# Peptides against a protein of PDB entry 5K2M, part 113

Target 1, 273 residues: chain A of PDB entry 5K2M
Amino acid sequence: MRIGITYTVLRREEMAIKERAGEFGEVVMLHEDDLLFPGNYDLDVVIIRNVSHFKALYTARLFESEGIPTVNSSRLIFEAGDKLFATLRLAGKVPVPEWKAALSEGGALRVPDSLGYPLVSKPVFGSWGRLLAKVNDRDSLEAVLEHRKWMKNPLYGIHYFQEFVEKPGRDIRSYVIGGEFVGAIYRYSNHWITNTARGGKAEPCSDPEVEELSVKAWEAFGEGALAIDIFESEKGLLVNEVNPNMEFKNAARVTGADMAGKLVEYAVEVAKT

## One batch from the design tools (peptide; made by RFdiffusion4, then SolubleMPNN)

Design b2_p19_3_s2 (from b2_p19_3, 8 letters changed)
Fold by OpenDDE base, seed 2:
Structure b2_p19_3_s2 (fold): chain B 273 residues (1-273), chain A 19 residues (1-19)
Amino acid sequence: as target 1 above (273 residues)
Amino acid sequence: MEMDEKTFELGKELFLKEL
């Protein structure tokens, strides 16, 4: 068994994955600078840990083109890593925040007619709460839309909106790998964006409803390793988004779950199929 | 994503380079 691990930065997660992968076979660490395609990679599976969504996606697809399976697959990275595409998968299986997508400014200006205010503007791509806007009124909506016109990436012209969900000063992050629930945490924040690097307390979440919902959310995609962001709303639990390139150091620390081991075990299973 | 500040800043730099 030869296990590749692609990475941009050797984080705690990548170190843990490397360590656990070493128990199953030979580990080949592949920094982004080491990646050249087409290549003659002697690998049975590749664990994708590139920080960039797009680099992760293309890396996965490039290995797959050489007959090497990846965790996650390029399909999963593509569908789960885009907030709109993820919503399309999730909405048919689990409760999600009310959402609208518009393909023009004129369309976007009509979103409040159905969602009301406040609403949340999200880019379809991006991590760590970047370019999230709470839109409280028409003037704020117009400002967000105006700024989007000047953004270089055409994906900023895809207008994705959610209802604003009032949260109890926290959200839930769960982890499902290969269809198995691995663990969940509460992430505390005084800001409406709970998904901040900035000093939130994490606590274990032991809730059977979270576990069930997390597995169902994973089943909407049907493969791979996902982190799942869940909101506690007045309407009950809502699956906000999923992440096919999860960070898990805090969750592993807080829950004691062997998330790196579970990821490697799944990658080894994928390699054998 | 629960990131440390260093990874967050790196993520900004990477994101800005991809724009």
Scores: peptide ipSAE 0.066, ipTM 0.757, DockQ to the pose 0.045; fails the geometry check
Fold by OpenDDE base, seed 4:
Structure b2_p19_3_s2 (fold): chain B 273 residues (1-273), chain A 19 residues (1-19)
Amino acid sequence: as target 1 above (273 residues)
Amino acid sequence: MEMDEKTFELGKELFLKEL
């Protein structure tokens, strides 16, 4: 078994994945600077750990073109890593926040007629709560839309909105790998954007409803390793988003779950299929 | 995401370079 690991930065997650992968076979670390295609890669599977969503997507597809399976697959990265495409999968399987998509400013300006205020403007791509805006009124909506016109990436012209969900000062991050629930945490934040990267505390979440919902959310995609963001709302649990480039350093630490091992085990199973 | 501050800042820089 030869396991590739693509990476942009050697984080704690990549170190843990490398260490655990070494128990199953030979590990080939592949920095982004080492990736040239077409190439003659002698690998049975590649674990995709590129930081960029697009670099991860293209890296996965490039390895797949060489006949090498990836974790996650380019299909999963594509569908799960885009908030709108992820919502399209999730909405048919699990409760999600109310959402609207618009393809023009004129369309976006009508979103409040359906969702009301406050609403959340999200880029379809991006991480760490970048360019999330709580839109409380018309003036704020117009400002967000105006700023989007001057953003160079055409994907900023895809207008994705959610209802604003009142959260109890926390959200839930769960992990499902190969259809198995691995663990979940509460992420505490005094800000409406819950992100442990911004100094939020993490605590174990042991809730059977979270486990069941997390598995159902994973089943909407039907493959891979996903981190799942769940809101506790007055309407019950809502699946907000999924992440195919899961960070698990805090979750592994807090839950004691072997996230890296489970990811490697899944990659090894993918290599055998 | 549960990224440390250093990786978070690096992710911002990488994102800005990709745009």
Scores: peptide ipSAE 0.007, ipTM 0.503, DockQ to the pose 0.045
Fold by OpenDDE base, seed 1:
Structure b2_p19_3_s2 (fold): chain B 273 residues (1-273), chain A 19 residues (1-19)
Amino acid sequence: as target 1 above (273 residues)
Amino acid sequence: MEMDEKTFELGKELFLKEL
């Protein structure tokens, strides 16, 4: 077994994945600078750990084009890494926040007629709460839309909105790998954006409803390793988004779950199929 | 996402390069 690991930065996650992959065979670390295609990669599977969503997507697709399976697959990265495409998968299987998509400013201006205020404006791509806006009124909506018109990337012209979910000062991050629930944490934040990058506390989440919902959310995609963001709302649990390129350092630390091992085990399974 | 400052800054740089 030869296991590739693509990466942008050797984080604690990549170190743990490397270590656990070594138990199953030869590990080939592939920095982004090492990736040239077409190439003669002698690998049975590649674990995709590129930080960029797009680099991860293209890296996965490039290996797949050479007959090398990836974890995650380019399909999963594409569908799960886009908030709108992820919502389309999730909405058929699990409760999600109410959402609207608009393809024009004129369409976007009508979103409040359906969802009311406050809204959350999200880009379909991007990470770490970038360009998330709480839209409380018409003036704020117009301002967000005006700014989006001048953004260079055409994907900013895809307007994705959610209802604003009142959360109990936390959200849930769960992890499902190969259809198995691995663990979950509460992420605490005093801000409406639960961005634990700003010093939020993580605590273990042991809730059977979270486990069941997390597995169902994974089943909407049917493959790979996903981190799942769940809101506790007045309507019950809502699956907000998924991440096909999960960070798990804090979750692994807090839960004691062997997320790196589970990821490698799944990659080895994928290599054998 | 819970991430360290270094990864956050890297993510900004990568995001800005992808724009």
Scores: peptide ipSAE 0.008, ipTM 0.533, DockQ to the pose 0.048
Fold by OpenDDE base, seed 5:
Order: sequence, then structure tokens, then C-alpha cells
Structure b2_p19_3_s2 (fold): chain B 273 residues (1-273), chain A 19 residues (1-19)
Amino acid sequence: as target 1 above (273 residues)
Amino acid sequence: MEMDEKTFELGKELFLKEL
């Protein structure tokens, strides 16, 4: 067994994955600077840990073109890493926040007629709460749309909105790998954007409803390793988004779950199929 | 923090290059 690991930065997650992968076979660390295609790589599977969503997507697809399976697959990275495409999968299986998509400024201006105010503007791509806007009124909506018009990436012309969900000063992040629930945490924040990347407290979440909902959310995609972001709302649990390029060092520390081991075990299973 | 400051800043730089 020869296991590739692609990466941009050697984080605690990549170190843990490397260590656990060494128990199953030969490990080949591949920094982004080492990647050239076609490359005739001698690997049974590649674990994708590139920081950029697009670099991860293209790296996965390039290995797949050489007949080497990846964790996650390029299909999963594509569908789960886009908030709108992820919503389309999730909405058929689990409760999600109310959402609207518009393909023009004129369409976007009518979104409040359906969702009301306040609403949340999201880019379809991007992580860590980047370019999220709480839109409280018409003037704020017009300002967000005006600023989007001057952004270079054409994907900013895809207008994705959610209802604003009032949360109890926290959200939930769960982890499902190969269809198995591995663990969950509460992420505490006094800001409406709950992001532990900015110094939030994490605590273990042991809730059977979260476990069941997380597995159902994973089943909407049917493969790979996903982090799942869940809101506690007045309407009950809502699946907000999924992440096919998960960070887990805090979750592993807080829960004691072997996230890296479970990821490697799944990659070894994928290599054998 | 789920990521260190260096990873967060790199993620910002990468995202800005995607703009």
C-alpha cells in the first residue's frame, strides 16, 4: 500500500494523517510544489489536504485521470465545497435553512419578498466566514450587490441567500467518514458567525439527534469524509453547510476521536475497491 | 483556533488570488 498525501501547509491534521498512514503502508508526502501532471505516480490512493478548494478539486481530478482514487473524490469536493450545490443535495434529505438563489441583480433584489429580513448573503465558494453578510434592510442588500458587481470572479454573480438563523451563541460541527459518525463539537461564539478559527471555545457534543442528522447529511453525498455544520434553531436542527476539506484538530482534541485514523482507514478501503 | 494564524493568513492570500 502506497498512500499519497497532498498538502499546502503541514498542519496538525496533516501530521496526524501522515503518522496514521504510516501504520498501513508507505507514505508519500506531496507538497503543492512537488505536483506536476501527467506524472506517472505510483500510488494506490491519495488523501487530498490542499488548503484551496480549487487546488484540492483539480489535484483530485488529476490523480483520478491517472487511475488513482482520491479521498475526497473530485466529485465530492465539487458538490460539497459549493454552498449552493451542497444545499441542493442536502435539501432533499435533511432540514436546511430557508434559501434562495438568484442569477441577476434584479432577481437578488426580490429575494426579501420571499425570505424577509434579516437574511444572509453567502458566496457559493470560500471558507471561514469570508464574504458573509448579514443583510438587515434594502440599503444593505443594494450595497452587497453593488460590491459584488466589482468582484472579478464570475462566481460572485451567483447570488446565494439564507434566512438569518438565531443561534444560542453556538453551532455544531460534526464529522462523518465513510458513512460512520466519528464525533461532534459545539463551537461557542458571541458573533453571529460561529467560527472557532477566531478563538471560539469548543466542547464535546453528545446528542443522538445530531448523530442521526449528520449521517443523513452525509448520505446526501454518499461518499468521503465530511465536516457538517449544524444550527440549533427555534425550528430544530438545521444543516447549514458541509466541508469536504475539513479541519479536525480541535474536534479530535475535545472529543478524543481518532479523526486522522478514521480518514486513513477509509482511504485504505477506497484503495482496495 | 481550528487553524493557526499562519494557516489563516495563507488561506486569505489564496482566496484573494482566486478573486
Scores: peptide ipSAE 0.020, ipTM 0.600, DockQ to the pose 0.049

Design b2_p19_3_s3 (from b2_p19_3, 7 letters changed)
Fold by OpenDDE base, seed 5:
Structure b2_p19_3_s3 (fold): chain B 273 residues (1-273), chain A 19 residues (1-19)
Amino acid sequence: as target 1 above (273 residues)
Amino acid sequence: SSMDPKTLELGKELFLKEL
């Protein structure tokens, strides 16, 4: 078996994936600079670890066009990596924060009529809480909408809003790979945007409700490896978003789960189908 | 790299905080 690994930066995750993949076959590391298409790639499967959502999406689709399966698939990267498309999948299977989408400024200005204030404005793409805004009032909404008019990417014209969820100073990140729950962590932060990458403490989360909800959230997509962000709310657990380009170093360290091994095992299964 | 300098810097900051 020949396992490709595409990457932008060799992080601890990519090193762990490389090491574990070496136990199953020949490993071919493919930096973004090494990728040209069409190409004569002799690979049974490719693990996609590009940092950019769009580079990951296009890389996956390009390998698939040559008959080489990818983990994650271009379909999964597309649907899970867009917050609105992910919400559309999730909302049919699991509790999600109340949301509205608008396709114009005039539509967006009516969102508070349904959801009230405070709101969270999200871009449909992006990571690490980038361009998240807590919208407390009309003036803040108008300011966010005004700024978006001048953003060059047309996707900023897709207005996605959620209710503001009061969190207990933490959120949950779980991991599901090939339909198997692998582990979960609490991420602590004093900021309304909880992210371990911003200096939050991580602790193990052992909650059967989180495990069940995480598997159901994965089943909304039905394939691949997903990190799942869950909020603890007064309404119970809410699936906020999923990530098809998961970072797992902190979660693997805290839980002791072999996330890299589970990802490679799943990629080997995909290669055999 | 098609990443804007700010994304690269944020990635570096995240990488450096994870070290």
Scores: peptide ipSAE 0.006, ipTM 0.392, DockQ to the pose 0.034
Fold by OpenDDE base, seed 4:
Structure b2_p19_3_s3 (fold): chain B 273 residues (1-273), chain A 19 residues (1-19)
Amino acid sequence: as target 1 above (273 residues)
Amino acid sequence: SSMDPKTLELGKELFLKEL
């Protein structure tokens, strides 16, 4: 078994994946600078750990074009890594925050007529709560839309909105790999954007409802390794988003779950399929 | 999840390059 691992930065996650992959076979570390295609790679599977969503997507598709399966697949990265496409999958299986999409400023200006205020404006791509805006009123909406016009990436012209969900000073991040629930954490924050990258505390989450919902959320995609962001709301648990390029160092530390091992085991399973 | 400062910087740079 030859396991490729693509990466942008050797993080704790990539180090753990490398270490665990070494127990299953030969490990080939592939920095983004090493990736040229077509490349005639001699690999049975590639674990995709590129930081950029688009680099991860294209890297996965490029390996797949050479007949090498990837974890995650380009299909999963595409569908799960776009917040709107992920919402389309999730909404058919699990409770999600109320949402609207608009393809123009004129359309976006009518979103409050359906959802009311406050809203959350999200780019369809991006990580770590970047360009999330709590839109409390018309003036804020107009400002967000105006700023989007000056952004170079045309994907910023795709206007995705959610209802603002009031949370109990935390959210939940769960992990499902190959359909198996691996673990979950609470992420505490005094800010409405609960991201531990912003200095939030993590604690174990042991909730059967979270486990069941997480598996159902994964089943909306039907493959791969996903981190799942869940809100505790007055309406119950809501699946906010999924991440096909999961960070797990804090979750692994807090839960003791072997997330790197489970990811490698799944990659080995994919290689045998 | 918390990201290391270097990965945060890289993520910001990548994001700014995508802008």
Scores: peptide ipSAE 0.007, ipTM 0.426, DockQ to the pose 0.048
Fold by OpenDDE base, seed 3:
Structure b2_p19_3_s3 (fold): chain B 273 residues (1-273), chain A 19 residues (1-19)
Amino acid sequence: as target 1 above (273 residues)
Amino acid sequence: SSMDPKTLELGKELFLKEL
């Protein structure tokens, strides 16, 4: 068994994945600078740990073009890493926050007629709450739309909106790998944007409803390793988004779950199919 | 609670590398 690991930065996650992969076979670490295609790589599977969504997507597709399976697959990265495409998968299986998509400014200006105020404007791509805007009124909506017109990437012209969900000063992040629930944490924040990369307190989440909902959310995609972001709302648990490039160091530390081992075990299973 | 400076630095570095 030869296991590739692609990476941008050697984080605690990549170190743990490398260590656990060494128990199953030969490990080949591949920095982004080492990746040239076609490359004739002699690998049974590649674990994709590139930081950039697009670099991860293209890296996965390039290995797949050489007949090498990846974890995650390019299909999963594509569908889960886009907030709108992820919502389309999730909405058929699990409760999600109310959402609207518009393809023009004129369409976007009518979104409040359905969602009301306050609402959240999101780019369809990006992490760490980048370009999230809480829109409280018409003037704020017009300002967000005006700024979007001048952004270079045409994907900023895809207007994705969500209802503003009041949260109890925290959200939930769960982890599902190969259809198995691995663990969950509460992420505490005094800001409406919760992110553990912003130094929030993490605590273990032991809730059977979270476990069941997390597995159902994973089943909307049907493969791979996903982090799942869940809101506690007045109308119950809502799946906000999924992440096919999960960070897990805080969750592994807090829960004691062997997330790196579970990811490697799944990659070895994928290599054998 | 003050953000761990290492976590903040890593978050900034990851943000810049994802762009």
Scores: peptide ipSAE 0.007, ipTM 0.441, DockQ to the pose 0.031
Fold by OpenDDE base, seed 2:
Structure b2_p19_3_s3 (fold): chain B 273 residues (1-273), chain A 19 residues (1-19)
Amino acid sequence: as target 1 above (273 residues)
Amino acid sequence: SSMDPKTLELGKELFLKEL
């Protein structure tokens, strides 16, 4: 078996994936600079670890066009990596934060009539809490919308809003790979944007309700490896978003779960189907 | 994100280049 691993930066995750993949076959590391298409890639499966959502999406689709399956698939990356498309999948199966989408400024200005204030403005793409805004009032909404008009990417014209969820100074990140729950962590932050990259503490989360909800959230997509972000709210657990290009260094360290091994095992399974 | 600050900066730069 020949296992490709595409990457932008060799992180601890990519090193762990490489190491575990070596137990199953020959490993081919493919930096973004090594990728040219169409190509003659002799690979049974490719694990997609590009940092960029769009680079990951296109890389997956390009390998698939050459008959090489990917983990994650381009379909999963597309549906899970877009916050709005992910919400559309999730909302039919699991509790999600209340949301509205508007396709114009005039539509966006009516969002508070339905959801009230405070709101969270989210771009449909992007990581690490980038361009998330807490919108407390009309003036803040107008400011966010005005700034969006001057952004070059047309996707900023897709106005996605959620209710502001009060969280207990933490959120939950769970991991489901091939339909199996692998583990979960609490991510602590004093900021309303929980992000462990900003120096947050992580602790193991052992909650059967989180496990069940995480599997149901994965079943909304029905394939691949997902990190699932869950909020603890006054309404109960809410699935906020999923990530088809998951970071797991902190989760693996804290839980002791072999997330890299589980990802490779799933990729080997995909290669055999 | 579990990325270190340097990886986050690189990710920010990559995202800015994609816009």
Scores: peptide ipSAE 0.006, ipTM 0.433, DockQ to the pose 0.047

Design b2_p19_3_s4 (from b2_p19_3 with L1S D2S Y8L D18S)
Fold by OpenDDE base, seed 2:
Structure b2_p19_3_s4 (fold): chain B 273 residues (1-273), chain A 19 residues (1-19)
Amino acid sequence: as target 1 above (273 residues)
Amino acid sequence: SSMDPETLELGKKLFLESL
């Protein structure tokens, strides 16, 4: 077994994945600077750990073009790593926050007519709560839309909105790998953005409803390794988003789950298929 | 103003993701 691992930076996650992969076979670490395509890669599977969503997506697709399966697949990265595309998958299987998408400013200005205020404006791509805006009123909506006009990336012209979900000062992040629930954590924050990448406390989450919902959310995609962000709302549990390129250092530390091992085991299974 | 270590780490992450 020859296992590739693509990466931008050697984080705790990549080090753990490398260590575990070494138990199953030869490990080939592939920094972004080492990647040229087409190439003669002698690998049975590649674990994608590029920090950039787009670099991860293209890297996965490029290896797949060489006949090498990836974890995650380019398909999963594409569908799960875009907040709108992920919502489209999730909405058919699990409860999600109410949402609207608009393709113009004129469309976006009508979103409050259906969702009311407050709203959350999200870019369809990006992590760590980047460019999330709580939109409380018309003036705030106009300001967000005006700023988007000056953003160079055309994807910022895709206006994705959710209802603002009141959360109990935390959210849930669960992990499902190959359809198996691996673990979950609470992420605490005094801010409406509860992402632990911005600081905060993590605690183990042991809730059978979270486990069941997490597996169902994974089944909306049907492959790979996903982190699943769940809100505790007045309406019950809502799946907010999924991440096909998750950080798990905090979750592994807090739960004691061997998330890196589970990811490698799944990659080995994919290589055998 | 000394950026707190968490803000510095977030800034590095955001930079890396923008590449």
Scores: peptide ipSAE 0.017, ipTM 0.552, DockQ to the pose 0.033
Fold by OpenDDE base, seed 3:
Structure b2_p19_3_s4 (fold): chain B 273 residues (1-273), chain A 19 residues (1-19)
Amino acid sequence: as target 1 above (273 residues)
Amino acid sequence: SSMDPETLELGKKLFLESL
């Protein structure tokens, strides 16, 4: 068994994945600077750990074009890494926040007729709460739309909105790998945007409803390794988004779950299929 | 640097993800 690991930065997660992969076979670390295609890669599977969503997507697709399976697959990265495409998968299987998509400014201006105020404007791509806006009124909506018109990337012209969900000063992040629930954490924040990467406290989450919902959310995609972000709302649990390029150092530390091992085990299973 | 190591790491991640 020869296991590739692509990476941009050697984080704690990549170190743990490397260590666990070494128990199953030969490990080939591939920095982004090492990636040239077409290439003669002698690998049975590649674990994709590139930081950029788009670089991860293209890296996965390039290996797949050479007959080498990836974890995650380019299909999963594409569908799960776009908030709108992820919502389209999730909405048919699990409770999600109310959402609207608009393809023009004129369409976006009518979103409050359905969602009301406050609402949240999200870009369809990006992480760590980047370019999230809480929109409380018409003036704020017009300002967000005006700014989007001047952004260079045409994907900023895809207007994705959610209802604003009141949260109890925390959210839940769960992890499902190969259809198995691995663990979950609470992420605490005093801000409406919760993220442990911004100094938020993490605590273990042991809730059978979270476990069941997390597995169902994974089943909407049907493959790979996903981090799942869940809100605790007055309406119950809502699946907000999924992440096909998960950070898990905080979750592994807090829960004691062997997330790196589970990811490697799944990659080995994919290699044998 | 006026930024703590965690802020620097986050900034680096955000930059790298934008590429």
Scores: peptide ipSAE 0.014, ipTM 0.515, DockQ to the pose 0.037
Fold by OpenDDE base, seed 1:
Structure b2_p19_3_s4 (fold): chain B 273 residues (1-273), chain A 19 residues (1-19)
Amino acid sequence: as target 1 above (273 residues)
Amino acid sequence: SSMDPETLELGKKLFLESL
């Protein structure tokens, strides 16, 4: 078996994936600079680890066009990596924060009539809490919408809003690979945006309700490897978002879970189907 | 531990370049 691994930077995750993949077959590391299509790739499966959502999406689709399956698939990357499309999948299976989407400024101005204040404004794409805004009032909403008018990417014209969820100074990041729950962590932050990329502390999360909910959230997509962000709310657990290009260095360290091994095992399974 | 600052900045740059 020949396992490709595409990457932008060789992080601890990519090193761990490489090491574990070596136990199953020949490993071919493919930096973004090595990728040209159409190509003659002798690979049974490709693990997609490009940092950019769009580069990961297109890389997956390009390998699929050559008849080479990818983990994650371009379908999964597309649906899970867009916050609105992910919400559409999740909302049919698991509790999610209340949300609205508007396709115009005039539509967006009516969102508070349904959800009230405070709101969270999110771009449909992006990571590390970029362009997340807590919208407490009409003036703040108008400011966010005004700024969006001057953004060049037309995707900023897709207005996605959630209710503001009061969290207990933390959120949960769980990991499900091939339908198997692998582990979960608490991410602590004094800011309403909880993200370990912003210096949050990670601790193990051992909660059967989190495990069950995480698997159900994965089943909304039905394939691949996902990191799942869960909120602890007064309404119970809410699935906020998923990530089809998961970072797991902290989670693996804190939980001791073999996330890299599970990802490789799943990729080997995909290669055999 | 957060993403390494260099990786985080690279990711931010790549994201901004994808816009």
Scores: peptide ipSAE 0.017, ipTM 0.553, DockQ to the pose 0.049; fails the geometry check
Fold by OpenDDE base, seed 5:
Structure b2_p19_3_s4 (fold): chain B 273 residues (1-273), chain A 19 residues (1-19)
Amino acid sequence: as target 1 above (273 residues)
Amino acid sequence: SSMDPETLELGKKLFLESL
């Protein structure tokens, strides 16, 4: 078994994946600077750990074009890494925050007629709460839309909105790999954007409802390794988003779950199919 | 190579965590 690991930065996650992969076979670390295509890669599977969503997507597709399976697949990275496409998958299987999509400024200005205020503006791509805006009124909506006009990436012209969910000073991040629930954490923050990347405390989450919901959310995609962001709301649990490029160092530390091992085990299974 | 915004943000995060 020859296991590739593509990466941009050698994080704690990539170190743990490398270590665990070494127990199953030969490990080939592939920095982004090492990647040229077409190539003659002698690999049975590649674990995709590129930081950039787009670099991860294209790297996965390039290996797949050479007959080498990837974890995650380019399909999963594409569908799960786009907030709108992920919502389309999730909405048919699990509770999600109320949402609207608009393809023009004129459409976006009518979103409050359905969602009311406050609402949340999200880009369809990006991580760590980047370009999330809480929109409290019409003036704030107009300002967000005005700024989007001057952004160079055409994907900023895809207007995705959610209801503002009042959270109890925390959210939940769960992990599902190959359809197996691996673990979950509470992420505490006094800010409406809860993210451990911004210094939030993490605690173990042991809730059967979270486990069941997380598996159902994964089943909306049907493959790979996903981190799942869940909100506790007055309406119950809501699946906010999924991440096919999961960070798990804090969750692994807090829960004791072998997330790196589970990811490698799944990659080995994928290599055998 | 122009670091993509996600790589730049990760670099900042890792730097702050090393402090």
Scores: peptide ipSAE 0.015, ipTM 0.482, DockQ to the pose 0.033

